# Peptides against a protein of PDB entry 2YKT, part 45

Target 1, 231 residues: chain A of PDB entry 2YKT
Amino acid sequence: SRSEEMHRLTENVYKTIMEQFNPSLRNFIAMGKNYEKALAGVTYAAKGYFDALVKMGELASESQGSKELGDVLFQMAEVHRQIQNQLEEMLKSFHNELLTQLEQKVELDSRYLSAALKKYQTEQRSKGDALDKCQAELKKLRKKSQGSKNPQKYSDKELQYIDAISNKQGELENYVSDGYKTALTEERRRFCFLVEKQCAVAKNSAAYHSKGKELLAQKLPLWQQACADPS

## One batch from the design tools (peptide; aimed at target 1 L25 K105 R111 E186)

Design b2_p19_3_s2 (made by RFdiffusion4, then SolubleMPNN; from b2_p19_3, 8 letters changed)
Fold by OpenDDE base, seed 3:
Structure b2_p19_3_s2 (fold): chain B 231 residues (1-231), chain A 19 residues (1-19)
Amino acid sequence: as target 1 above (231 residues)
Amino acid sequence: SEFEEYDKEVEQLLAEEEA
């Protein structure tokens, strides 16, 4: 029936969230943590490299003929420091605003969806059983009426059962239809949450890249001229 | 936030299922 098919579709939406979306989201979070760890590794390695560059700058500053190049090397290291600070801010946001929140959400969601599905199934079954009962009673009544010498005695009750069946059928169909819409809304809500959180991270990432570009664009012409223009 | 509201819904639904 239409209601049975709609019921199947509703259950499949919940099943898809629980068996496909949530596991995939857990994997996404895990990959995010790995990415964060790798960026932390890059940060550490970069610090070592630019600390060594500072040492070269110190040597230049102590030299007779390359003193001005010491300042250039220090500026290069300083720009790196500023870029790194911006990266750390981005990573903090990435961790706290995306990964942590998604992890909390997905952890709770398994229990939530199980309960939601069970609640839906229980009520759907209850309405279905009530409908079946009324249909069974009508069938019994009709059998009694056909065997009776006074069928008119049962006419009012027959009408009552017909009306009850019609009402219960409508209620079941509406409930299942609303259940399907609710399930789709649950799915959409989860994707929207992911998209919104990822957008926030993307904005912070854009700020990091913009700051780096700005700082380098400001200083690079000066650095490129340093060897040609001794002070 | 939408996140906090969702957590409330989770708690409510779980409470209803346990009753």
Scores: peptide ipSAE 0.015, ipTM 0.504, DockQ to the pose 0.661
OpenDDE base, seeds 1, 2, 4, 5: peptide ipSAE 0.014, 0.014, 0.017, 0.008; ipTM 0.493, 0.482, 0.479, 0.401; seeds 1, 2, 4, 5 fail the geometry check

Design b2_p19_3_s3 (made by RFdiffusion4, then SolubleMPNN; from b2_p19_3, 12 letters changed)
Fold by OpenDDE base, seed 3:
Structure b2_p19_3_s3 (fold): chain B 231 residues (1-231), chain A 19 residues (1-19)
Amino acid sequence: as target 1 above (231 residues)
Amino acid sequence: SEFEEYEKEVKELLEEEES
C-alpha cells in the first residue's frame, strides 16, 4: 500500500543515517585528526629548517663581507614565524570548532537516532494495529449481519466502523508522511552542519593563506635585491 | 548555537523514550 511504501522509505532514511552517514562521519573525524597531526609535524619540521636558516644568518652577520645578508636571512625566518603563528591559529580552530564538535555530536547521535526511529515505529505500529482491529471488527459485524433475520439492527454500527476506518486510515497516512518529512529533515540537518563547519575551516584557511601571501609579497622584492646591492 | 539546540533535542527525545 501507499502507507506501507512510505513507511519503508522512512525507515530506510534512518537506517542510512545510522549505518552509512554516521560511520562515514566518524571516519571523517579520524582522517581530520590524522591531517591535524601531519600539519603539526610539518610545523615542527619547518621550525628546524628555519632555525638552521637563522644560524646561517648569524654566520653572515659575523662575516666581513656579507653582514647585510645576515639581516635578510633573519627577515626570512621572521616571516616564517609569523606565517607559523597563523597556521597555529588555524589548527586550533580546526581542532576546537570542527573536530571536537563533530565528535561530540556523532557520539550523541547514535542514541538519538535509535530513539527517534523507535518512537516512530512504535507509533506507526500502534496506529496500524488500531486500524487493523477496526477492519477486523467490521468484517465480523458484516458476517453477523448477513446471518441475522434483522440486518438493520447492525446498520448504525457498520457505519460507525466505516467512518472509524476512514479516519484511522487518513491518520496513519498523514503520520507516515510527516514521519518521512521529519526523517529527511534529520538527514539534511546533518549535512548542513558538516557544510557549515567546513565553511568555518575554509575561512580560517583563507586567512592563513592570505597572511602568508601578503607577508611574502611584501618582502620578496627586498630579498631578491640583496645580492645585487652589496654594502 | 545549532549544536546546543541539537543537544537539547537529543536530551528531550531520550527522556521521552525512557518515560
Scores: peptide ipSAE 0.019, ipTM 0.579, DockQ to the pose 0.542
OpenDDE base, seeds 1, 2, 4, 5: peptide ipSAE 0.018, 0.017, 0.018, 0.019; ipTM 0.545, 0.520, 0.517, 0.508; seed 4 fails the geometry check

Design b2_p19_3_s4 (made by RFdiffusion4, then SolubleMPNN; from b2_p19_3, 12 letters changed)
Fold by OpenDDE base, seed 2:
Structure b2_p19_3_s4 (fold): chain B 231 residues (1-231), chain A 19 residues (1-19)
Amino acid sequence: as target 1 above (231 residues)
Amino acid sequence: SEFEEYEEEVQELLEEEEE
């Protein structure tokens, strides 16, 4: 029936979220944590590299003929330090605004979806059983009427069951239809949440890239001229 | 926040399941 098909569709939406979306989201979070760890490793490695660059700047500053290049090397190291600080801020946001929140949500969602599906199934079954009962009673009444010497005695009661069946059928169809819409909304809500959190990450990433571009664009011309203009 | 609202909805559904 139409209601049975819609019921199957509704259950399939919940099943898809629980068995496909949520596991995939958990994997996404895991991959995000791996990415975060790798970037943290970059931060640590960068510190060592630019500390070594500072040491080269110190040597230049102590030289008789390359003193001004010491300042250039210090500036280079400082700019990269600032860029790295922006990366760390981005990573903090990535962790706190995306990964943590997604992890919390996906953990709660298993219980939520189970409860929501169970509630839907229970009510759907209840309405279905009530309908089936009325249909069965009508069938029994019709059999009794066929065997009766006075079938007209049962006419009013037959009409009552017909009306009850019609009403219960309509209620079941509406409930299942609404259930399907609700399930689709739940699915969309989860994708929207992911998109919104990813947008926040993108914004923070843009800030990191913009800061790096700005700092390098400001200083690079000066550094490029440093060897051509000995003091 | 949307997340807080979601947590409240989860809690409500869990309470209904326990009743």
Scores: peptide ipSAE 0.017, ipTM 0.533, DockQ to the pose 0.594
OpenDDE base, seeds 1, 3, 4, 5: peptide ipSAE 0.015, 0.016, 0.016, 0.016; ipTM 0.520, 0.478, 0.478, 0.530; seeds 3, 4 fail the geometry check

Design b2_p19_4 (made by RFdiffusion4)
Pose (drawn by RFdiffusion4):
Structure b2_p19_4 (pose): chain A 225 residues (1-144, 151-231), chain P 19 residues (1-19)
Amino acid sequence: SRSEEMHRLTENVYKTIMEQFNPSLRNFIAMGKNYEKALAGVTYAAKGYFDALVKMGELASESQGSKELGDVLFQMAEVHRQIQNQLEEMLKSFHNELLTQLEQKVELDSRYLSAALKKYQTEQRSKGDALDKCQAELKKLRKKPQKYSDKELQYIDAISNKQGELENYVSDGYKTALTEERRRFCFLVEKQCAVAKNSAAYHSKGKELLAQKLPLWQQACADPS
Amino acid sequence: AEAEEHLEEMKKFLEEEEE
């Protein structure tokens, strides 16, 4: 009887994956694409900014008394080119390693989940029907206490076997369904962890490049007196 | 590795269902 409760829980897990998780995953993929489209806009504009800044650096390079300021502005643009390309690296860890792999899995999952739930429902119903029939045949013999005919015993053995088979099938089906849900959340967490490692390398690169060059830049217009 | 194996299992399962 708890078996029937477990049977409904299992159907509910498959329904939750197909109707809640995968659609939300479709939405996450769409947000990720918008995010990348936006990140491309920033990388492009950062280019225009830094070229405008190099132009100022060229002007200071050609002047009397401000040449070193020209060098400072060159170095600022250079630091940004090095930071940006550590960012473009985190960006491709986003496209090829996250968005593409998620889209690939979710595409095949619709068929896979519809087929797995269906196979489970058919197998569980077939085992239930065979058990009910064996029990009906036994009830017929028994109707027309510590005594059992040869045939009654054979039915008792068969009912015991089929009941054990049905309960194991429902028990294993539930464990499998929870595992299917966990594998989909794990893959999502793993793809995010990978992008996060590249965000750590990007931010670490920026801290050190700036920690190196920033004091010299702050000194360039200090009072020499 | 585990995700790749799971994907291969999904493909094999669908191939069996087609048969």

Design b2_p19_4_s1 (made by RFdiffusion4, then SolubleMPNN; from b2_p19_4, 8 letters changed)
Fold by OpenDDE base, seed 5:
Structure b2_p19_4_s1 (fold): chain B 231 residues (1-231), chain A 19 residues (1-19)
Amino acid sequence: as target 1 above (231 residues)
Amino acid sequence: SEFEEYLKEKEKFLEEVEK
């Protein structure tokens, strides 16, 4: 029946979230943590490289003929430091606004979805059973009426059951329909949350890249001319 | 925050159903 099919679809939505989406989200979080760790590693390695560059700048500053190049090398290291600060801010946001919140959400969601599905199933079954009972009673009544010398005696009761069946059928269909809409809304809400959080990450990443581009664009022409200028 | 409200909503639901 239409209601049975829609019921199956509703259950499948919940199952898809529980069995596909949530596990995939947990994996996504894990991969995010790995990515964060790798970026932290890059930060550490870069610090060593640019600290070494500072050392080269110190040597230049101590030289007789390359003193001004020391300042250039220091500026290069300083720009890197500023870029790194922006990266750190991005990573903080990545951790606090995306990973932490997703972890909290996915943990709570497992319990919630199980309870929500169970509630839906219980009520759906209750309405279905009530409908089946009324249908069975009508069938019994009709059988009794066919064997009776006075079928008109049962006419009013038959009409009552017909009306009850119609009402219960409508209620069941509406309930299942609403259940399906609710399930789809729950699914969409989860994807929307992910999209919104990724948008925040993207904005922070853009800020990081923009800052780096600005700093380098400002200084690079100066650095490129440093060797052409006599000391 | 929207996130906090979401958590509260789901927690409330669980409290009602798991009683």
Scores: peptide ipSAE 0.215, ipTM 0.809, DockQ to the pose 0.690
OpenDDE base, seeds 1, 2, 3, 4: peptide ipSAE 0.200, 0.203, 0.211, 0.214; ipTM 0.802, 0.805, 0.806, 0.810

Design b2_p19_4_s2 (made by RFdiffusion4, then SolubleMPNN; from b2_p19_4, 6 letters changed)
Fold by OpenDDE base, seed 2:
Structure b2_p19_4_s2 (fold): chain B 231 residues (1-231), chain A 19 residues (1-19)
Amino acid sequence: as target 1 above (231 residues)
Amino acid sequence: SEFEEYEEERKEFLEEEEE
């Protein structure tokens, strides 16, 4: 029936969220943590590299003929420090605005969806059982009427059951339809949340990339000229 | 926010259903 099909669709939406979306989201969070760790590792390794560059700048500053190149090397290291600071800021945002919030939501979600699905199933079954009962009673009444010498005695009661069945059928169909809409809304809300949080991450990432591009664009021409203009 | 309101509703729902 239409109601049975819609009921199956509703259950499938909840099952898809619980069995596909939520596990995939947990994996997404795990992959995000791995990515964060790797970027933190890059930051640490970069510090060592540019600290070594500073040492080269110190040697240049101590030289008789390359003093000005010392300043260039220091500037290179400083620009990189600023870029790394932006990366660290982005990572903090990535952790706090995406990963932590997703973890908090996914933890609550399993319990909520299980309860919501159970409530829907219980009420759907209750309405279905009530309908089945009325249908069974009508069938019994009709059998009794067929065996009676006065079938007209049961006509009013038959009409009452027909009306009750019609009303209960309509109620069940409406309930299942609303249940399906609710389930789809639940699914959409979860994707929307993910999209919005990912947009926030993208904005922070853009700021990091923009700052790096700006700093390098400003200084690179100066650095490229340093060897061509000996003091 | 819309999401904050939803989370509150979810918590309330769980409290009602788990009691």
Scores: peptide ipSAE 0.283, ipTM 0.863, DockQ to the pose 0.807
OpenDDE base, seeds 1, 3, 4, 5: peptide ipSAE 0.280, 0.278, 0.278, 0.282; ipTM 0.860, 0.861, 0.859, 0.863

Design b2_p19_4_s3 (made by RFdiffusion4, then SolubleMPNN; from b2_p19_4, 5 letters changed)
Fold by OpenDDE base, seed 2:
Structure b2_p19_4_s3 (fold): chain B 231 residues (1-231), chain A 19 residues (1-19)
Amino acid sequence: as target 1 above (231 residues)
Amino acid sequence: SEFEEYLEEEKEFLEEEEE
């Protein structure tokens, strides 16, 4: 029946979220944590590299003929320090606004969805059973009427059961329809949250890249001319 | 935030099921 098909579709939505979406989201979070760790490693390694560059700048500053190049090397190191600071801010946002929140959500969601599905199934079954009972009673009544010397005695009861069946069928169909809409809304909400959180990460990433580009674009011409202009 | 509201709703729902 149409109601049975829609019921199966509703259950499949919940199952898809629990068995496909949530496990995939957990994997996404795990991959995000790995990415965060790697980026933290980059920040640490960069510090060592640019600290060594500062040392080269100190040596240049102590020289008689390369003093101005010392300032250039210091500026290079400082710009990279600022870029790394922006990366660290991006990483904090990535951790706090995406990974932590998604982890909290996916943990709660498994229990919520299980309960929601169970509630839906229980109520759907209850309405289905009530409908089946009325249909069975109508069938019994019709059998009694066919064997009776006075079939008209059962006509009013037959009409009452027909009306009750019609009403219960309508209620079941409406309930399953609403259940399907609710399930689809739940699925959409989860994807929307992921998109929204990823948008926040994208904004922070854009800020990091923009700041780096700006700083390097400002200073690079000066650095490129440093060797061509012997003091 | 919409996320916080969602978490609160889920928390409330879970608390209602434990009662």
Scores: peptide ipSAE 0.011, ipTM 0.387, DockQ to the pose 0.710
OpenDDE base, seeds 1, 3, 4, 5: peptide ipSAE 0.000, 0.009, 0.000, 0.010; ipTM 0.255, 0.291, 0.245, 0.398; seed 3 fails the geometry check

Design b2_p19_4_s4 (made by RFdiffusion4, then SolubleMPNN; from b2_p19_4, 8 letters changed)
Fold by OpenDDE base, seed 2:
Order: C-alpha cells, then sequence, then structure tokens
Structure b2_p19_4_s4 (fold): chain B 231 residues (1-231), chain A 19 residues (1-19)
C-alpha cells in the first residue's frame, strides 16, 4: 500500500542518517583532527626554520659588508611569523567552531535519532493496529450478518465501521506522510549544519591566505632588490 | 548560540522520550 511504502521510506531515511551519515561524519571529524595535527606540526617545524634564518640575519648584522641584508633576513622571518599567527587563528577556529561542535553533535545525535525513529514507529504501529482492528471487526460483523435471518439489523453498525476504517486509513496516511517529511527535514538539517560550519572555516582560511599574500606581496620586491643595493 | 540551542532542543527531546 501507499502508506506501507511511505513508511519504509521514512524508516530508510532515519537508518541512512544513523548508519551512513553519522559514521561518515565521525570519520570526517577524525580526518579533520589529523589535518589539524599535521598543520600544527608544520607550524612547529616552520618556527625552527625561521629561527635559523634569524640566526643568519644576526650574522649578517655583525658583518662589515652585509649589515643591511641582516634587516632583510629579519623581515623575512617576521613576515613568516605573522603568517603563522594567522594560521594559528584559523586552526583555532577550525578546532572550536567545526571539529568540537561536530563532535558534540554526532555524539548526541545517535541517541536522538534512535528515539525519534522509535517514537515514529510506535505511533505508526499504534495507528496501524487500530485500523486492522476495525477492519477485523467489520469482517466479523459481515460474517455475522450473512448468517443472520435479519441482516438489516447490522446495517447501521456496518456503516459505522466503514466510516471508522476510512478515517483511520486517512489518519495513518497523513501521519506517515508527515513522518516522511520530518525525516527528510532532519536529514537536510544535518547536511546544512555541516555546510554552514565548513563555510565558517572557509572564511577563516581565506583570511589566512589573504594575509599571507598581502604580506609577501608588500615585502618581496624590497627583498629582491636588497642584493643590488650598495653597502 | 544557535548551536547551543540546537543541542538543548535535542537533549530536551531525549529527556522526554527516555522517561
Amino acid sequence: as target 1 above (231 residues)
Amino acid sequence: SEFEKYLQEEKEFLEEEEK
């Protein structure tokens, strides 16, 4: 029946979220944490490299003929420091606004979806059972009427059951239909949440890239000319 | 926040259904 098909569709939506979306989201979070760790590692390694560059700048500053190049090397290290600071801000946002929130959400969501599905199933079954009961009673009444010498005695009661069945069928169909819409809304809400959080991260990432581009574009011409300038 | 509100709504639902 139409109601049975829609019921199966509704259950499948919940099952898809619980068995496909949520596990995939957990994996996404895990991969995000790995990515964060790697970027933190890059930051640490970069610090060592540019600290060594500062040392080279110090040596240049102590030289007789290369003092101005010391300032250039210091500027290079400083620009990198600023870029790394921006990266750290991006990573902070990545951690706090994406990973942590997704982790909290996915942890709660398993229980929530299970409860929501159970609630739907319980009510759907209740309505279905009530319908089946009325159908069974009508069938019994019809059998009794066929065996009776006065079948007209049961005509009013038969009409009452027919009306009850029609009403209960309509209620069941409406309930299942609403259930399906609700399930689809739940699914969409979860994808939208992911998209919105990823957009926030993307904005912060864009700020990091923009700052780096700006700083390097400003200083690179100066650095490129440093060796051409007389001491 | 919107996120906190979202979590709170789900928690409230669970509290009602798990009783």
Scores: peptide ipSAE 0.168, ipTM 0.810, DockQ to the pose 0.623
OpenDDE base, seeds 1, 3, 4, 5: peptide ipSAE 0.138, 0.164, 0.156, 0.164; ipTM 0.791, 0.807, 0.806, 0.807; seeds 1, 3, 4 fail the geometry check

Design b2_p19_5 (made by RFdiffusion4)
Pose (drawn by RFdiffusion4):
Structure b2_p19_5 (pose): chain A 225 residues (1-144, 151-231), chain P 19 residues (1-19)
Amino acid sequence: SRSEEMHRLTENVYKTIMEQFNPSLRNFIAMGKNYEKALAGVTYAAKGYFDALVKMGELASESQGSKELGDVLFQMAEVHRQIQNQLEEMLKSFHNELLTQLEQKVELDSRYLSAALKKYQTEQRSKGDALDKCQAELKKLRKKPQKYSDKELQYIDAISNKQGELENYVSDGYKTALTEERRRFCFLVEKQCAVAKNSAAYHSKGKELLAQKLPLWQQACADPS
Amino acid sequence: AEQEAWDAEMEALLEELDE
């Protein structure tokens, strides 16, 4: 009987994956694509900014008394080129390693989940029907206490076998369904962890490049008196 | 290893459907 409760829980897990998780995953993929389109806009504009800044650096390089300011502006643009390309690295860890792999799995999963739930429902129903029939045959013999005919005993053995088979099937089906759900959340967490490692390398690169160059830049227009 | 095992289960079930 708790078996029937478990049978409904299992159907519910498959339904949750197909109707909640995969659609939300489709939406997450769409947001990720928008995010990358936007990140591309920023990388492009950062280019225009830094070229405009190099132009100022060229002007200061050609003047009397401000040449070193020209060097400071060159170095600012250079630091940004090095930071940006550590960002483009985190960016491709986003496209090839997260968005593409998510899209690839979710594409195949529709068929896979429809088929797995269906196979489970058919197998569980077939085992239930065979058990009910064996029990009906036994009830017929028994109707027309510590006594059992040869045939009644054979039915009792068969019912016991099929009931054990049905309960194991429902028990294993539930464990499998929870595992299917966990594997999908685990893959999402793993893909996010990978992008996060590259975000850590990007931010670490920025901190050190700036920690190196920033004091010299702050000194360039200090009072020499 | 767990993800590879999962992909293999998905491929096996999809091959059965194709047959």

Design b2_p19_5_s1 (made by RFdiffusion4, then SolubleMPNN; from b2_p19_5, 10 letters changed)
Fold by OpenDDE base, seed 3:
Structure b2_p19_5_s1 (fold): chain B 231 residues (1-231), chain A 19 residues (1-19)
Amino acid sequence: as target 1 above (231 residues)
Amino acid sequence: SSERAADEEREALLKEEEE
């Protein structure tokens, strides 16, 4: 029946969230933590590289013929430091605004979804059982009427059961339909939350890249000219 | 926000399950 099909669809939405979405989200969070760790590793390795560049700048500053190149090397290291500070701020946002919040939600979601599905199933079954009972009583009444010497005695009760069946059928269909809409809304809300949080991270990342581009674009012409000019 | 409203609804449902 249409009601049975829609009921199956409703249950499948909840199952998809619990069995596919939530495990995939946990994996996404884990991959995010790995990515954060790798970026922290890049930060540390970059510090070592640019500290070594500063050492080369110190040697240039101690030379008689290359002193001005020492300043250039120091500027290169300083610009990198500023870019790296922006990256660290982006990483803090990535951790606090995306990973932590997703982790908190996914940990609590299992109990909620189980309760929501159970509530839906219980009420759906209750309405279904009530409908089945009325249908069974109508069948019994009709059998009794066929065996009776006065069938007209049961006509009013038959009409009452027919009306009750019609009403209960409509209520069941509406309940299942609303349940399906609710389930789809729950699924969409979870995807929307992920998209919105990822957009916030993307904005912060764009700001980091923009700042880096600006700093490098400002200084690069000066650095490129440094070797062409005699000391 | 819509998300805060959803969180409140979730808490209400969990309390109902415990009763």
Scores: peptide ipSAE 0.033, ipTM 0.717, DockQ to the pose 0.639
OpenDDE base, seeds 1, 2, 4, 5: peptide ipSAE 0.030, 0.032, 0.032, 0.029; ipTM 0.705, 0.722, 0.711, 0.706

Design b2_p19_5_s2 (made by RFdiffusion4, then SolubleMPNN; from b2_p19_5, 11 letters changed)
Fold by OpenDDE base, seed 5:
Structure b2_p19_5_s2 (fold): chain B 231 residues (1-231), chain A 19 residues (1-19)
Amino acid sequence: as target 1 above (231 residues)
Amino acid sequence: SEFEEYEKEQKELLEELEK
């Protein structure tokens, strides 16, 4: 029946969230933590590289003929430091605003979805059972009427059961339909949350890239001319 | 925050459902 099919669709939405979405989200969080760790590793490795560059700048500053190039090398290292500071701020936001919040959400969601599905199933079954009972009673009444010398005696009761069945059928259909809409809303809300959190990450990433671009764009032409302008 | 509001809502709904 239409109601049965809609019921199946509703249950499938909840199952998809619990069995596909939530596990995939947990994996996404795990991959995010790995990515964060790798970026932290890049930061550490970069520090070593640019510390070594500072050492080269010190040597240039101590030279008789390349002193001005020492300042250039120091500026290169300083710009890198500023870029790395922006990266660290981005990583902090990535951890606190995305990963931590997603972890808290997915943990709470498992219990919520289980309870929500159970409530829906219980009420759906209750309405279905009540409908089945009324249908069974109508069938019994019709059998009695067919065997009776006075079928008219049961006419009013038959009409009452027909009306009750119609009402209960409508209530069941409405409940299942609303249940399906609710389930789809729950699914959409979870995707929207992910999209919104990822937008925040994208904004922070854009800020990081913008700062780096600005700093390098300002200094790079000066650095490129350093060897052409001997002191 | 938006997240705190969401968490509060989910906790309230969960409490209602577990009753």
Scores: peptide ipSAE 0.029, ipTM 0.600, DockQ to the pose 0.398
OpenDDE base, seeds 1, 2, 3, 4: peptide ipSAE 0.022, 0.026, 0.027, 0.025; ipTM 0.561, 0.562, 0.571, 0.562; seeds 2, 4 fail the geometry check

Design b2_p19_5_s3 (made by RFdiffusion4, then SolubleMPNN; from b2_p19_5, 11 letters changed)
Fold by OpenDDE base, seed 1:
Structure b2_p19_5_s3 (fold): chain B 231 residues (1-231), chain A 19 residues (1-19)
Amino acid sequence: as target 1 above (231 residues)
Amino acid sequence: SEEEEYEEEVKKLLEEEEE
């Protein structure tokens, strides 16, 4: 029946969230933590490289013929420091606004969804059983009427059962339909939350890239002229 | 907040399951 099909669809939505979405989200969080750790590692390695560049700048500043190039090398290292500060801000946001919040939600979600599904199933079954009972009673009444010398005695009661069955059928259909809409809303809410948090990360990432581009665009022409313009 | 509403709903559903 239509109601049975809709019921199966509703259960499948909850099962998909619990068995597919939530495990995948946990994996996504784990991969995010790995990515964060790798970026922190890059940051540390880059610091060592540009500290070594500063040392080369110190040597130039101590020279008799390359003194002005020391300032250029120091500027290169300083631009790196500023870019690195922007990266650290991005990483902080990535951790606090995405990973932590997703981890908190996914931890509670398993219990929530289990309870929600159980509640739906219990009520759906209760309504279904009540409908089945009314249908069974009508069938019994009709059998009794067929064996009776006065079938008209049961006509009013038959009409009452028919009306009750119609009402219970409608109630069950509405409940299952609403249950399906609720389940789809639960699924959509989770995807929307992920998208919104990823948008925040994207904004912070854009700020990092923009700052780097701005700083390099400002300084690179000056650095390129340094060797052609000796003091 | 949306988060507080979610937590309250979770709590309510868990309480109903225990009854």
Scores: peptide ipSAE 0.020, ipTM 0.546, DockQ to the pose 0.484
OpenDDE base, seeds 2, 3, 4, 5: peptide ipSAE 0.007, 0.018, 0.007, 0.008; ipTM 0.432, 0.559, 0.430, 0.427; seed 4 fails the geometry check

Design b2_p19_5_s4 (made by RFdiffusion4, then SolubleMPNN; from b2_p19_5, 13 letters changed)
Fold by OpenDDE base, seed 4:
Structure b2_p19_5_s4 (fold): chain B 231 residues (1-231), chain A 19 residues (1-19)
Amino acid sequence: as target 1 above (231 residues)
Amino acid sequence: SEFEEEEKKRKELLEEEEK
């Protein structure tokens, strides 16, 4: 029946979230943490490299013939510092606004979905059982009426059961339909949350890249000319 | 895939409800 098919689809939505989406999201979070760790490693290694560059700038500043190149080397290190600050802000956002929030939600979601599915199943079964009972009682009543010398005695009760069956069937269909819409909404909400958090990360990443591009575009021509200029 | 077939069924059911 339509109601049975829709019931199956409803259960499948919950199962898909629990068995496919949530495990995949946990993996996504794990991969994100790995990526964050790698970027933090890059940050640390870069700090050492540019600290060493500053030392070279200090030596140039102490020289008699290369003092101006000391300033260039310091500028290079300063631009790196500014770019690195933007990267750190991006990483902070990546951790706090995406990974942490997703982790919190996915851990709580398993219990929620189990309860939601169980509630739906219990109520669906209850309505189904009530319908089946009314149908069975109508069948018994009809058998009794057929064996009776006065079938008219049961006519009012038969009409009552028919009406009850119609109402209960409609209620069951509506409940299952609403359940399906609710399940789809739950699924969509989870994807939307992921998209929204990823958008926030993307904005911060764009800011990092833009700042780096601007700073380097401004300074690089100056640095390239430094050795051609007289001391 | 099984997933694609299930999504197709979901879509079909929604379309039937809108009629």
Scores: peptide ipSAE 0.027, ipTM 0.458, DockQ to the pose 0.029
OpenDDE base, seeds 1, 2, 3, 5: peptide ipSAE 0.025, 0.024, 0.024, 0.026; ipTM 0.447, 0.640, 0.643, 0.458; seed 2 fails the geometry check

